# Peptides against a protein of PDB entry 4PAS, part 1

No score or structure here was measured in a lab: all are predicted.

Target 1, 39 residues: chain A of PDB entry 4PAS
Amino acid sequence: SVNQASTSRLEGLQSENHRLRMKITELDKDLEEVTMQLQ
Target 2, 39 residues: chain A of PDB entry 4PAS as posed
Amino acid sequence: SVNQASTSRLEGLQSENHHLRMKITELDKDLEEVTMQLQ
Structure headers, positions and changes below count from the first letter of each chain, unless a header shows other numbers.
Peptide ipSAE was made for these designs. It is ipSAE averaged over its two directions, with the distance scale d0 held at 1.0 Angstrom where the peptide's residues are scored. Compare it between designs on one protein only; published cut-offs may not apply.
The geometry check fails a fold that doesn't show the stated peptide or that is severely misdrawn somewhere.

## One batch from the design tools (peptide; made by RFdiffusion4, then SolubleMPNN)

Design b1_p8_1_s4
Fold by OpenDDE base, seed 5:
Structure b1_p8_1_s4 (fold): chain B 39 residues (1-39), chain A 8 residues (1-8)
Amino acid sequence: as target 1 above (39 residues)
Amino acid sequence: FSSLREQL
């Protein structure tokens, strides 16, 4: 149904958003470690 | 890390 397609798309976007947030957190930590090594 | 995180 249209509702099923919309819910599946929303779930896909939510999972991708979560994945991207986790990747940003990882990269932020890596940048912090590199910054400490440069000080 | 906390002090450095606040500077970023």
Scores: peptide ipSAE 0.043, ipTM 0.608, DockQ to the pose 0.076
Fold by OpenDDE base, seed 4:
Structure b1_p8_1_s4 (fold): chain B 39 residues (1-39), chain A 8 residues (1-8)
Amino acid sequence: as target 1 above (39 residues)
Amino acid sequence: FSSLREQL
């Protein structure tokens, strides 16, 4: 049970880390587009 | 885009 709970938590953290990295990339692109529109 | 990114 402990190893299974630790594995499931790690998988959840890895999934969330990936989601957050994708969101950072999206926001960076959106910021660039807004900056370009303001020039 | 790349040129703008380099200015940031």
Scores: peptide ipSAE 0.040, ipTM 0.601, DockQ to the pose 0.080
Fold by OpenDDE base, seed 1:
Structure b1_p8_1_s4 (fold): chain B 39 residues (1-39), chain A 8 residues (1-8)
Amino acid sequence: as target 1 above (39 residues)
Amino acid sequence: FSSLREQL
């Protein structure tokens, strides 16, 4: 159904959003470690 | 750590 397809798309976008937020957090940590080593 | 995040 249109509703089922919309729900599955939303779940996929929510999963990808979570993955991207985790990657941002990792990169923020890596940047902080590099910046601290350069000081 | 906190001071660097505050600069961003």
Scores: peptide ipSAE 0.041, ipTM 0.600, DockQ to the pose 0.072
Fold by OpenDDE base, seed 3:
Structure b1_p8_1_s4 (fold): chain B 39 residues (1-39), chain A 8 residues (1-8)
Amino acid sequence: as target 1 above (39 residues)
Amino acid sequence: FSSLREQL
């Protein structure tokens, strides 16, 4: 149904959003570690 | 950590 397709798309976007947020958090941590090593 | 993060 249109509702199932919309729900599956939303779930996919939510999963990708979560993945991207996790990647940002990892990169933030890596940047912090590098910055601390350079100080 | 928190103080460094606050500077960024």
Scores: peptide ipSAE 0.041, ipTM 0.601, DockQ to the pose 0.076

Design b1_p8_3_s4
Fold by OpenDDE base, seed 5:
Structure b1_p8_3_s4 (fold): chain B 39 residues (1-39), chain A 8 residues (1-8)
Amino acid sequence: as target 1 above (39 residues)
Amino acid sequence: ELEKKLQE
């Protein structure tokens, strides 16, 4: 159904959004550690 | 280990 295709697409976008948010948090932590090691 | 973290 059109609704099933729309829900599956939304779930895919939600999972990718979560993955990207986790990657941002990882990179922010890595930048903090690099900054501390350069001091 | 900085070299591994700079791999964006």
Scores: peptide ipSAE 0.037, ipTM 0.524, DockQ to the pose 0.191
Fold by OpenDDE base, seed 2:
Structure b1_p8_3_s4 (fold): chain B 39 residues (1-39), chain A 8 residues (1-8)
Amino acid sequence: as target 1 above (39 residues)
Amino acid sequence: ELEKKLQE
């Protein structure tokens, strides 16, 4: 159904959004560590 | 060890 396709698309976007937020958090931590090592 | 953390 159109509703099932819309729900599956939303779930895909939610999972990708979560993955991207986790990657940002990892990169922020790596940047903090690099910054601390340069001080 | 910086080389292992910057994996894209």
Scores: peptide ipSAE 0.034, ipTM 0.519, DockQ to the pose 0.159
Fold by OpenDDE base, seed 4:
Structure b1_p8_3_s4 (fold): chain B 39 residues (1-39), chain A 8 residues (1-8)
Amino acid sequence: as target 1 above (39 residues)
Amino acid sequence: ELEKKLQE
């Protein structure tokens, strides 16, 4: 159904959004460590 | 070790 396709797409976007947020948090931490090592 | 962190 159109609703099932829409829900599966939303779930896919939510999972990718979560993955990307976790990657940003990792990057921010790595950048903090690099910045601390350059001081 | 900066080289290992830049591998994303």
Scores: peptide ipSAE 0.037, ipTM 0.514, DockQ to the pose 0.180
Fold by OpenDDE base, seed 3:
Parts: sequence; structure tokens; C-alpha cells
Structure b1_p8_3_s4 (fold): chain B 39 residues (1-39), chain A 8 residues (1-8)
Amino acid sequence: as target 1 above (39 residues)
Amino acid sequence: ELEKKLQE
């Protein structure tokens, strides 16, 4: 149904949004460690 | 190590 397709799309976007937020947090930590090693 | 983090 249209509702099932819309729900599955929203769940996919929510999971990808969570994955991207986790990757940003990882990269921020990696950047901090690189910055600390260059000082 | 620095080299590993630059690849992630």
C-alpha cells in the first residue's frame, strides 16, 4: 500500500540519518586526535 | 595511529 511504502521510506531515512550522525561523531573524534598529535 | 584515521 502507499502507507507501507511511505513508512518503509521513513524508516530507511531515519536509519541513514542515525548512521550519518554516528559517522560525524567518529570523524570529530578522529579530527581532535589528529589535531592533538600535530601540537 | 594517524595513518589509520585518515583512511576512515
Scores: peptide ipSAE 0.037, ipTM 0.523, DockQ to the pose 0.199

Design b1_p8_6_s3
Fold by OpenDDE base, seed 1:
Structure b1_p8_6_s3 (fold): chain B 39 residues (1-39), chain A 8 residues (1-8)
Amino acid sequence: as target 1 above (39 residues)
Amino acid sequence: FEELKKKL
């Protein structure tokens, strides 16, 4: 149905949003480690 | 990292 297709698309976007947030957190940590090595 | 790094 149109509703099922819309729900599955939203769930896909939510899972990708979560994946991207986890990658931002990883990058923030990697930047902290690099900053500590430059001190 | 690598896929996100390739988009920056």
Scores: peptide ipSAE 0.038, ipTM 0.571, DockQ to the pose 0.082
Fold by OpenDDE base, seed 3:
Structure b1_p8_6_s3 (fold): chain B 39 residues (1-39), chain A 8 residues (1-8)
Amino acid sequence: as target 1 above (39 residues)
Amino acid sequence: FEELKKKL
């Protein structure tokens, strides 16, 4: 149904948003570790 | 670190 296709698209976008947020948090941590090594 | 993050 149109509702099922819309729900599956929203779930895909929510999963990708979560993945991107986790990747940003990882890169923020890696940048912190590099910054601490340069001090 | 937090001061460096504010410059990005």
Scores: peptide ipSAE 0.038, ipTM 0.591, DockQ to the pose 0.074
Fold by OpenDDE base, seed 5:
Structure b1_p8_6_s3 (fold): chain B 39 residues (1-39), chain A 8 residues (1-8)
Amino acid sequence: as target 1 above (39 residues)
Amino acid sequence: FEELKKKL
């Protein structure tokens, strides 16, 4: 149904948003570690 | 990284 397709799309976008947020947190940590090594 | 950079 249109509702099922919309729900599955939203769940896919939510899962991708979560994955991207986790990668941002990892990169922020890696940048902090590199910044500490350059000081 | 490159996949994230394309989505920001």
Scores: peptide ipSAE 0.042, ipTM 0.583, DockQ to the pose 0.058
Fold by OpenDDE base, seed 2:
Structure b1_p8_6_s3 (fold): chain B 39 residues (1-39), chain A 8 residues (1-8)
Amino acid sequence: as target 1 above (39 residues)
Amino acid sequence: FEELKKKL
C-alpha cells in the first residue's frame, strides 16, 4: 500500500539519519584529538 | 575547540 511504502521509506531515512549522526560524533572526536595534537 | 565547532 502507499502507507506501507511511505513507512518503509521513513524507517530507512531514520536509520540513515542515525548512522550519519553517529559518524558526525566520531568525526567530531577525531577532529578534537587532531586539534589537540596541533597545539 | 568548542568555538571552532560552532563555525562548522
Scores: peptide ipSAE 0.037, ipTM 0.586, DockQ to the pose 0.069

Design b1_p8_8_s1
Fold by OpenDDE base, seed 3:
Structure b1_p8_8_s1 (fold): chain B 39 residues (1-39), chain A 8 residues (1-8)
Amino acid sequence: as target 1 above (39 residues)
Amino acid sequence: SEELLKQL
């Protein structure tokens, strides 16, 4: 159904959003560590 | 994590 397809798409987007947020958080930490080493 | 490092 249209509702099931919309729900599954939203769940996929939520999962990808979570993955990308975790990646951003790790890269931000790695950048902070590199920045601290360069100071 | 090791999995995120593999995705860089």
Scores: peptide ipSAE 0.055, ipTM 0.621, DockQ to the pose 0.082
Fold by OpenDDE base, seed 4:
Structure b1_p8_8_s1 (fold): chain B 39 residues (1-39), chain A 8 residues (1-8)
Amino acid sequence: as target 1 above (39 residues)
Amino acid sequence: SEELLKQL
């Protein structure tokens, strides 16, 4: 149904959003460590 | 994560 297709798409976007947010958090931490080593 | 490190 249209509702099932919309729900599955939303769940896919939510999982990708979560993955990208985790990646940003990890890159921010790595950048902080590099910045601290350069001080 | 280990998977993120493999993507760098």
Scores: peptide ipSAE 0.051, ipTM 0.615, DockQ to the pose 0.095
Fold by OpenDDE base, seed 5:
Structure b1_p8_8_s1 (fold): chain B 39 residues (1-39), chain A 8 residues (1-8)
Amino acid sequence: as target 1 above (39 residues)
Amino acid sequence: SEELLKQL
């Protein structure tokens, strides 16, 4: 149904949003480590 | 992570 397709799309977007947030957190940590090494 | 390095 249209509702099932919309729910599955939302769940896919929520999982991708979580993955992207984890990737941002990893990049922020890597930048902090590089910044600390340059000080 | 190794997965992050593969995506750069």
Scores: peptide ipSAE 0.052, ipTM 0.616, DockQ to the pose 0.094
Fold by OpenDDE base, seed 1:
Structure b1_p8_8_s1 (fold): chain B 39 residues (1-39), chain A 8 residues (1-8)
Amino acid sequence: as target 1 above (39 residues)
Amino acid sequence: SEELLKQL
């Protein structure tokens, strides 16, 4: 149904959003570590 | 990260 396709799309976008947020947190930590090494 | 953002 259109509703099932919409819910599956939303779940996909939510999982990708979570993955991207985890990657931002990782890169933020890596940037902090590099910044500390340059000081 | 919050403290690093304050230095920018």
Scores: peptide ipSAE 0.036, ipTM 0.561, DockQ to the pose 0.087

## One batch from the design tools (peptide; made by RFdiffusion4, then SolubleMPNN)

Design b1_p9_1_s1
Fold by OpenDDE base, seed 3:
Structure b1_p9_1_s1 (fold): chain B 39 residues (1-39), chain A 9 residues (1-9)
Amino acid sequence: as target 1 above (39 residues)
Amino acid sequence: RLEKILKEL
């Protein structure tokens, strides 16, 4: 029970970490495009 | 560019 709850919480945090990393990559690309349009 | 930064997070 405790180990399963800890594992499921870790998997949820790993999935959210992956989602946030993907979102940071999208925003960096959008920022680079805006920066090139302003030059 | 970000791959190095994302390895440190």
Scores: peptide ipSAE 0.101, ipTM 0.655, DockQ to the pose 0.081
Fold by OpenDDE base, seed 2:
Structure b1_p9_1_s1 (fold): chain B 39 residues (1-39), chain A 9 residues (1-9)
Amino acid sequence: as target 1 above (39 residues)
Amino acid sequence: RLEKILKEL
């Protein structure tokens, strides 16, 4: 039970980490596009 | 640019 709860929590944190990495990459691209339009 | 930051996360 403790190991299963720890594994499910780790999988949830890995999924959220991946989502946040993708969002950071999207926002950096959007920032680059806005920066190029303002030059 | 981001590859260094994403390696530290």
Scores: peptide ipSAE 0.102, ipTM 0.655, DockQ to the pose 0.084
Fold by OpenDDE base, seed 1:
Structure b1_p9_1_s1 (fold): chain B 39 residues (1-39), chain A 9 residues (1-9)
Amino acid sequence: as target 1 above (39 residues)
Amino acid sequence: RLEKILKEL
């Protein structure tokens, strides 16, 4: 149904949003560690 | 530091 396709699309977007938020947090930590090593 | 950015995502 249109509702099932909309729900599956939303779940896909929510999972990708979560993945990207986790990757941003990882890269921020890596940047902080590099910044501390260069001081 | 990321809390503001992560609230907008």
Scores: peptide ipSAE 0.104, ipTM 0.658, DockQ to the pose 0.087
Fold by OpenDDE base, seed 5:
Structure b1_p9_1_s1 (fold): chain B 39 residues (1-39), chain A 9 residues (1-9)
Amino acid sequence: as target 1 above (39 residues)
Amino acid sequence: RLEKILKEL
């Protein structure tokens, strides 16, 4: 149904949003480690 | 640090 397709798309977007938030947090940590090594 | 930035996203 249109509702099932919309729900599955929203779940996919929520999963990708979570993945991207985790990747931003990882890159922020890597940047902090590099910054500490340069001081 | 990131919690504010992640709320605006």
Scores: peptide ipSAE 0.101, ipTM 0.654, DockQ to the pose 0.084

Design b1_p9_1_s2
Fold by OpenDDE base, seed 4:
Structure b1_p9_1_s2 (fold): chain B 39 residues (1-39), chain A 9 residues (1-9)
Amino acid sequence: as target 1 above (39 residues)
Amino acid sequence: RLQEILAEK
């Protein structure tokens, strides 16, 4: 149904959003560590 | 830090 498709799409986008937020946080931490090492 | 920007509103 349209509702099932919309719900599944939203859940997919929410999970991907969470994954991307975690990846950004990891990269931010890694960049901070590299920056500190280069000082 | 980006963690503050990414915090849930």
Scores: peptide ipSAE 0.125, ipTM 0.677, DockQ to the pose 0.075
Fold by OpenDDE base, seed 1:
Structure b1_p9_1_s2 (fold): chain B 39 residues (1-39), chain A 9 residues (1-9)
Amino acid sequence: as target 1 above (39 residues)
Amino acid sequence: RLQEILAEK
């Protein structure tokens, strides 16, 4: 159904959003550590 | 901190 397709798409987008947020957080931490070491 | 910015979204 249209509702099932919409729900599955939303769940996919939510999981990808979570993955990307975690990756951004990791990169931010790594950048901070590198910045501290270079200063 | 980006963690705070992302938590607010």
Scores: peptide ipSAE 0.124, ipTM 0.682, DockQ to the pose 0.082; fails the geometry check
Fold by OpenDDE base, seed 3:
Structure b1_p9_1_s2 (fold): chain B 39 residues (1-39), chain A 9 residues (1-9)
Amino acid sequence: as target 1 above (39 residues)
Amino acid sequence: RLQEILAEK
């Protein structure tokens, strides 16, 4: 149904959003460590 | 920091 397709899309977008937020946080931490090592 | 920007409510 249209509602099932919309719900599945929303759940997919929410999971991808969470994954991307975690990846951004990881990269921020890695960048901080590199910056600290270069000082 | 990004941790503050990405904080959940």
Scores: peptide ipSAE 0.122, ipTM 0.672, DockQ to the pose 0.075
Fold by OpenDDE base, seed 2:
Structure b1_p9_1_s2 (fold): chain B 39 residues (1-39), chain A 9 residues (1-9)
Amino acid sequence: as target 1 above (39 residues)
Amino acid sequence: RLQEILAEK
């Protein structure tokens, strides 16, 4: 149904959003560590 | 920090 398709899409987008937020946090931490090492 | 910006409400 339209509702099922919309729900599945939302769940997929929520999962991807979470993955991307985790990746951004990881990269921020890595950048901070590199920055500290270069000082 | 990004951790604060990305914090859930």
Scores: peptide ipSAE 0.123, ipTM 0.672, DockQ to the pose 0.073

## One batch from the design tools (peptide; made by RFdiffusion4, then SolubleMPNN)

Design b1_p13_8_s4
Fold by OpenDDE base, seed 4:
Structure b1_p13_8_s4 (fold): chain B 39 residues (1-39), chain A 13 residues (1-13)
Amino acid sequence: as target 1 above (39 residues)
Amino acid sequence: RLKELEEELEKLK
């Protein structure tokens, strides 16, 4: 149904949003560590 | 925050 397709798309976008937020947090930590090592 | 850290890292080079 249109509702099932919309729900599945939303779940896919939510999972990708979570993945991207985790990757941003990882890169922030790695950049902070590099910055601290250069000081 | 990432942008701020990138700007700080570029100042250290």
Scores: peptide ipSAE 0.028, ipTM 0.494, DockQ to the pose 0.262
Fold by OpenDDE base, seed 2:
Structure b1_p13_8_s4 (fold): chain B 39 residues (1-39), chain A 13 residues (1-13)
Amino acid sequence: as target 1 above (39 residues)
Amino acid sequence: RLKELEEELEKLK
């Protein structure tokens, strides 16, 4: 149904949003580590 | 403090 396709798309977008937030947190930690090494 | 430095570094890009 149109509702099932919309729900599956929303679940895919939620999973990708979570993946991107985890990647931002990893990059923030890597930047913090590099910043500490330069000080 | 590190978060403030990250915000300053991002303003320089």
Scores: peptide ipSAE 0.029, ipTM 0.482, DockQ to the pose 0.130
Fold by OpenDDE base, seed 5:
Structure b1_p13_8_s4 (fold): chain B 39 residues (1-39), chain A 13 residues (1-13)
Amino acid sequence: as target 1 above (39 residues)
Amino acid sequence: RLKELEEELEKLK
């Protein structure tokens, strides 16, 4: 039970970390596109 | 890279 709860919490945090990394990559691309349009 | 692009955008304002 304790190990299962810890594993499920880690999997949730890994999924959220992946989501946040994908959002950072999206924002990096959007920022590059805006920068290229302003130059 | 993000920080560099943010600094470049701030110079364009």
Scores: peptide ipSAE 0.029, ipTM 0.498, DockQ to the pose 0.242
Fold by OpenDDE base, seed 1:
Structure b1_p13_8_s4 (fold): chain B 39 residues (1-39), chain A 13 residues (1-13)
Amino acid sequence: as target 1 above (39 residues)
Amino acid sequence: RLKELEEELEKLK
């Protein structure tokens, strides 16, 4: 149904949003570690 | 302070 397709698309976007937020947090941690090593 | 240095480092890329 149109509602099932919309729900599956929303779940896919929520999963991708979570993945991207985890990747941002990983890169922020890596940048903090490099910054601490340069001090 | 670390966050400010991270923002400065990102501007150098």
Scores: peptide ipSAE 0.029, ipTM 0.500, DockQ to the pose 0.155

## One batch from the design tools (peptide; made by RFdiffusion4, then SolubleMPNN)

Design b1_p14_1_s2
Fold by OpenDDE base, seed 3:
Structure b1_p14_1_s2 (fold): chain B 39 residues (1-39), chain A 14 residues (1-14)
Amino acid sequence: as target 1 above (39 residues)
Amino acid sequence: SVLEKLRETERLIA
């Protein structure tokens, strides 16, 4: 149904959003570490 | 930082 397709899409977008949040946190940590190593 | 800006945007649109 249309509702099932919409909920499935939302769940996919929510999982991708979580993945991207984790990746940006990792990159922020890596940037901080590199900055400290260059000092 | 980028992380702080992300947290702020999420707070503003919540």
Scores: peptide ipSAE 0.048, ipTM 0.562, DockQ to the pose 0.162
Fold by OpenDDE base, seed 2:
Structure b1_p14_1_s2 (fold): chain B 39 residues (1-39), chain A 14 residues (1-14)
Amino acid sequence: as target 1 above (39 residues)
Amino acid sequence: SVLEKLRETERLIA
């Protein structure tokens, strides 16, 4: 149904959003670590 | 930082 398709799409977007947040967090931590090592 | 910008954007659109 339309509702089932919409909810499935939303759940997919929510999971992808979480995955991307985790990647950004990792990259930020890596940059901080590199910055400290360069000092 | 990138993290702070992300947190700020999430706050603004919440």
Scores: peptide ipSAE 0.051, ipTM 0.570, DockQ to the pose 0.210
Fold by OpenDDE base, seed 1:
Structure b1_p14_1_s2 (fold): chain B 39 residues (1-39), chain A 14 residues (1-14)
Amino acid sequence: as target 1 above (39 residues)
Amino acid sequence: SVLEKLRETERLIA
């Protein structure tokens, strides 16, 4: 159904959003560490 | 930081 498809898409987007948030947090941490090492 | 900018943008568009 339309509702099932919408729910599945939302859940997929939520999981991808979580993955991307984890990745950006990791990259931000890595960037900060490199920046500190360059100072 | 990039993380803080992300949090701020998320707050602004919410």
Scores: peptide ipSAE 0.050, ipTM 0.564, DockQ to the pose 0.144
Fold by OpenDDE base, seed 5:
Structure b1_p14_1_s2 (fold): chain B 39 residues (1-39), chain A 14 residues (1-14)
Amino acid sequence: as target 1 above (39 residues)
Amino acid sequence: SVLEKLRETERLIA
């Protein structure tokens, strides 16, 4: 159904959003560490 | 930090 397709898409986007948030958190950590090392 | 900027943008667009 249209509702099932919409909810499935939303769930997929939420999962991807979580993955991307985790990735940017790791990159932020790495950037902070590099910045501290350069100071 | 980038993380804080992300959190702020998420707050603003929520």
Scores: peptide ipSAE 0.052, ipTM 0.572, DockQ to the pose 0.148

## One batch from the design tools (peptide; made by RFdiffusion4, then SolubleMPNN)

Design b1_p15_6_s3
Fold by OpenDDE base, seed 3:
Structure b1_p15_6_s3 (fold): chain B 39 residues (1-39), chain A 15 residues (1-15)
Amino acid sequence: as target 1 above (39 residues)
Amino acid sequence: MEEKQKLLEKIKELE
């Protein structure tokens, strides 16, 4: 149904949003470690 | 220097 297709799309976007947030947190940490080594 | 380069390569693999 149209509702099932909309729900599956929302779940896909929510999972990708979570993945991208985790990737940003990892990059922020790795940048902090590099910044500390440059001081 | 070596540890800095290792972290930069790890950042590049994550981008």
Scores: peptide ipSAE 0.028, ipTM 0.541, DockQ to the pose 0.059
Fold by OpenDDE base, seed 1:
Structure b1_p15_6_s3 (fold): chain B 39 residues (1-39), chain A 15 residues (1-15)
Amino acid sequence: as target 1 above (39 residues)
Amino acid sequence: MEEKQKLLEKIKELE
């Protein structure tokens, strides 16, 4: 039971970490596009 | 100017 709860929490943190990394990559691209339009 | 405003709104939706 403790191992299952720890595994489920780790999987949740891994999925959220992946989501946040994808969001950072999207923001970096959108900021690059805004920067290019300001030049 | 319009495209810049669109990108700023998209950034704000992501924050």
Scores: peptide ipSAE 0.026, ipTM 0.525, DockQ to the pose 0.061
Fold by OpenDDE base, seed 2:
Structure b1_p15_6_s3 (fold): chain B 39 residues (1-39), chain A 15 residues (1-15)
Amino acid sequence: as target 1 above (39 residues)
Amino acid sequence: MEEKQKLLEKIKELE
């Protein structure tokens, strides 16, 4: 149904949003570590 | 120098 397709799309977007937030947090940490070594 | 290069490769793997 249209509702099932909308729910599955929302769950996919929520999972991808979580993945992207975790990736940003890891990149921020790795950039901080590189910045400290360049000082 | 080696540690900086290791971090740059790790950042590239995350992209």
Scores: peptide ipSAE 0.027, ipTM 0.531, DockQ to the pose 0.059
Fold by OpenDDE base, seed 5:
Structure b1_p15_6_s3 (fold): chain B 39 residues (1-39), chain A 15 residues (1-15)
Amino acid sequence: as target 1 above (39 residues)
Amino acid sequence: MEEKQKLLEKIKELE
């Protein structure tokens, strides 16, 4: 149904949003560690 | 130098 397709799309977007947030947090940490080693 | 290069490769794999 149109409702099932909309729900599955929302779940996919929520999962991708979570993945991207975790990736940003990891990048910020790895950049901080590189910056500290350059001092 | 080696540890910095490892972190830069890890950052690049994430991009």
Scores: peptide ipSAE 0.027, ipTM 0.525, DockQ to the pose 0.064

## One batch from the design tools (peptide; made by RFdiffusion4, then SolubleMPNN)

Design b1_p17_1_s4 (from b1_p17_1, 8 letters changed)
Fold by OpenDDE base, seed 4:
Structure b1_p17_1_s4 (fold): chain B 39 residues (1-39), chain A 17 residues (1-17)
Amino acid sequence: as target 1 above (39 residues)
Amino acid sequence: SLEEKLKQLKEELEALR
């Protein structure tokens, strides 16, 4: 149904959003570590 | 180098924002 397709798409977008947020957090941490090593 | 790694990480971060 249209509702099932919309729900599946939303779940996909939510999972991708979460993945991207986690990756940003990881990169921020890595940047902090490298910055500290350069100081 | 650490400098090159820093540059790469910054580029990756900006690509996600």
Scores: peptide ipSAE 0.044, ipTM 0.539, DockQ to the pose 0.854
Fold by OpenDDE base, seed 2:
Structure b1_p17_1_s4 (fold): chain B 39 residues (1-39), chain A 17 residues (1-17)
Amino acid sequence: as target 1 above (39 residues)
Amino acid sequence: SLEEKLKQLKEELEALR
């Protein structure tokens, strides 16, 4: 149904959003570590 | 180098934002 397709798309976008937020957090940590090593 | 790694990580981070 249209509602099922919309729900599945939303769940996909939510999972991707979560993945991207986790990746950003990891990169921020790696940046902090490298920055600290350069200071 | 650490400088090159820092540059690459910044570019990756900005590409995700």
Scores: peptide ipSAE 0.044, ipTM 0.537, DockQ to the pose 0.877
Fold by OpenDDE base, seed 3:
Structure b1_p17_1_s4 (fold): chain B 39 residues (1-39), chain A 17 residues (1-17)
Amino acid sequence: as target 1 above (39 residues)
Amino acid sequence: SLEEKLKQLKEELEALR
């Protein structure tokens, strides 16, 4: 149904949004570590 | 080098934002 397709699309977008936020947090940590090593 | 790694990480971060 249209409702089932919309729900599945939303769940997919929510999971991808979470994945991207976690990756940004990881990269920010890696940047901090490299910056500290350059000092 | 660390400088090259820093540059790459910055580019990856900006590509995700």
Scores: peptide ipSAE 0.044, ipTM 0.537, DockQ to the pose 0.896
Fold by OpenDDE base, seed 5:
Structure b1_p17_1_s4 (fold): chain B 39 residues (1-39), chain A 17 residues (1-17)
Amino acid sequence: as target 1 above (39 residues)
Amino acid sequence: SLEEKLKQLKEELEALR
């Protein structure tokens, strides 16, 4: 149904948003570590 | 090198934002 397709799309977008936020947090930490090593 | 790693991480971060 249209409602099921919309729900599945939202769930996909929510999972991808979460994945991207976690990756940004990881990269921010890695950047901090590398920056401290270069100083 | 650490400099190259820093550059790559910055580019990857900006591509995700």
Scores: peptide ipSAE 0.044, ipTM 0.537, DockQ to the pose 0.877

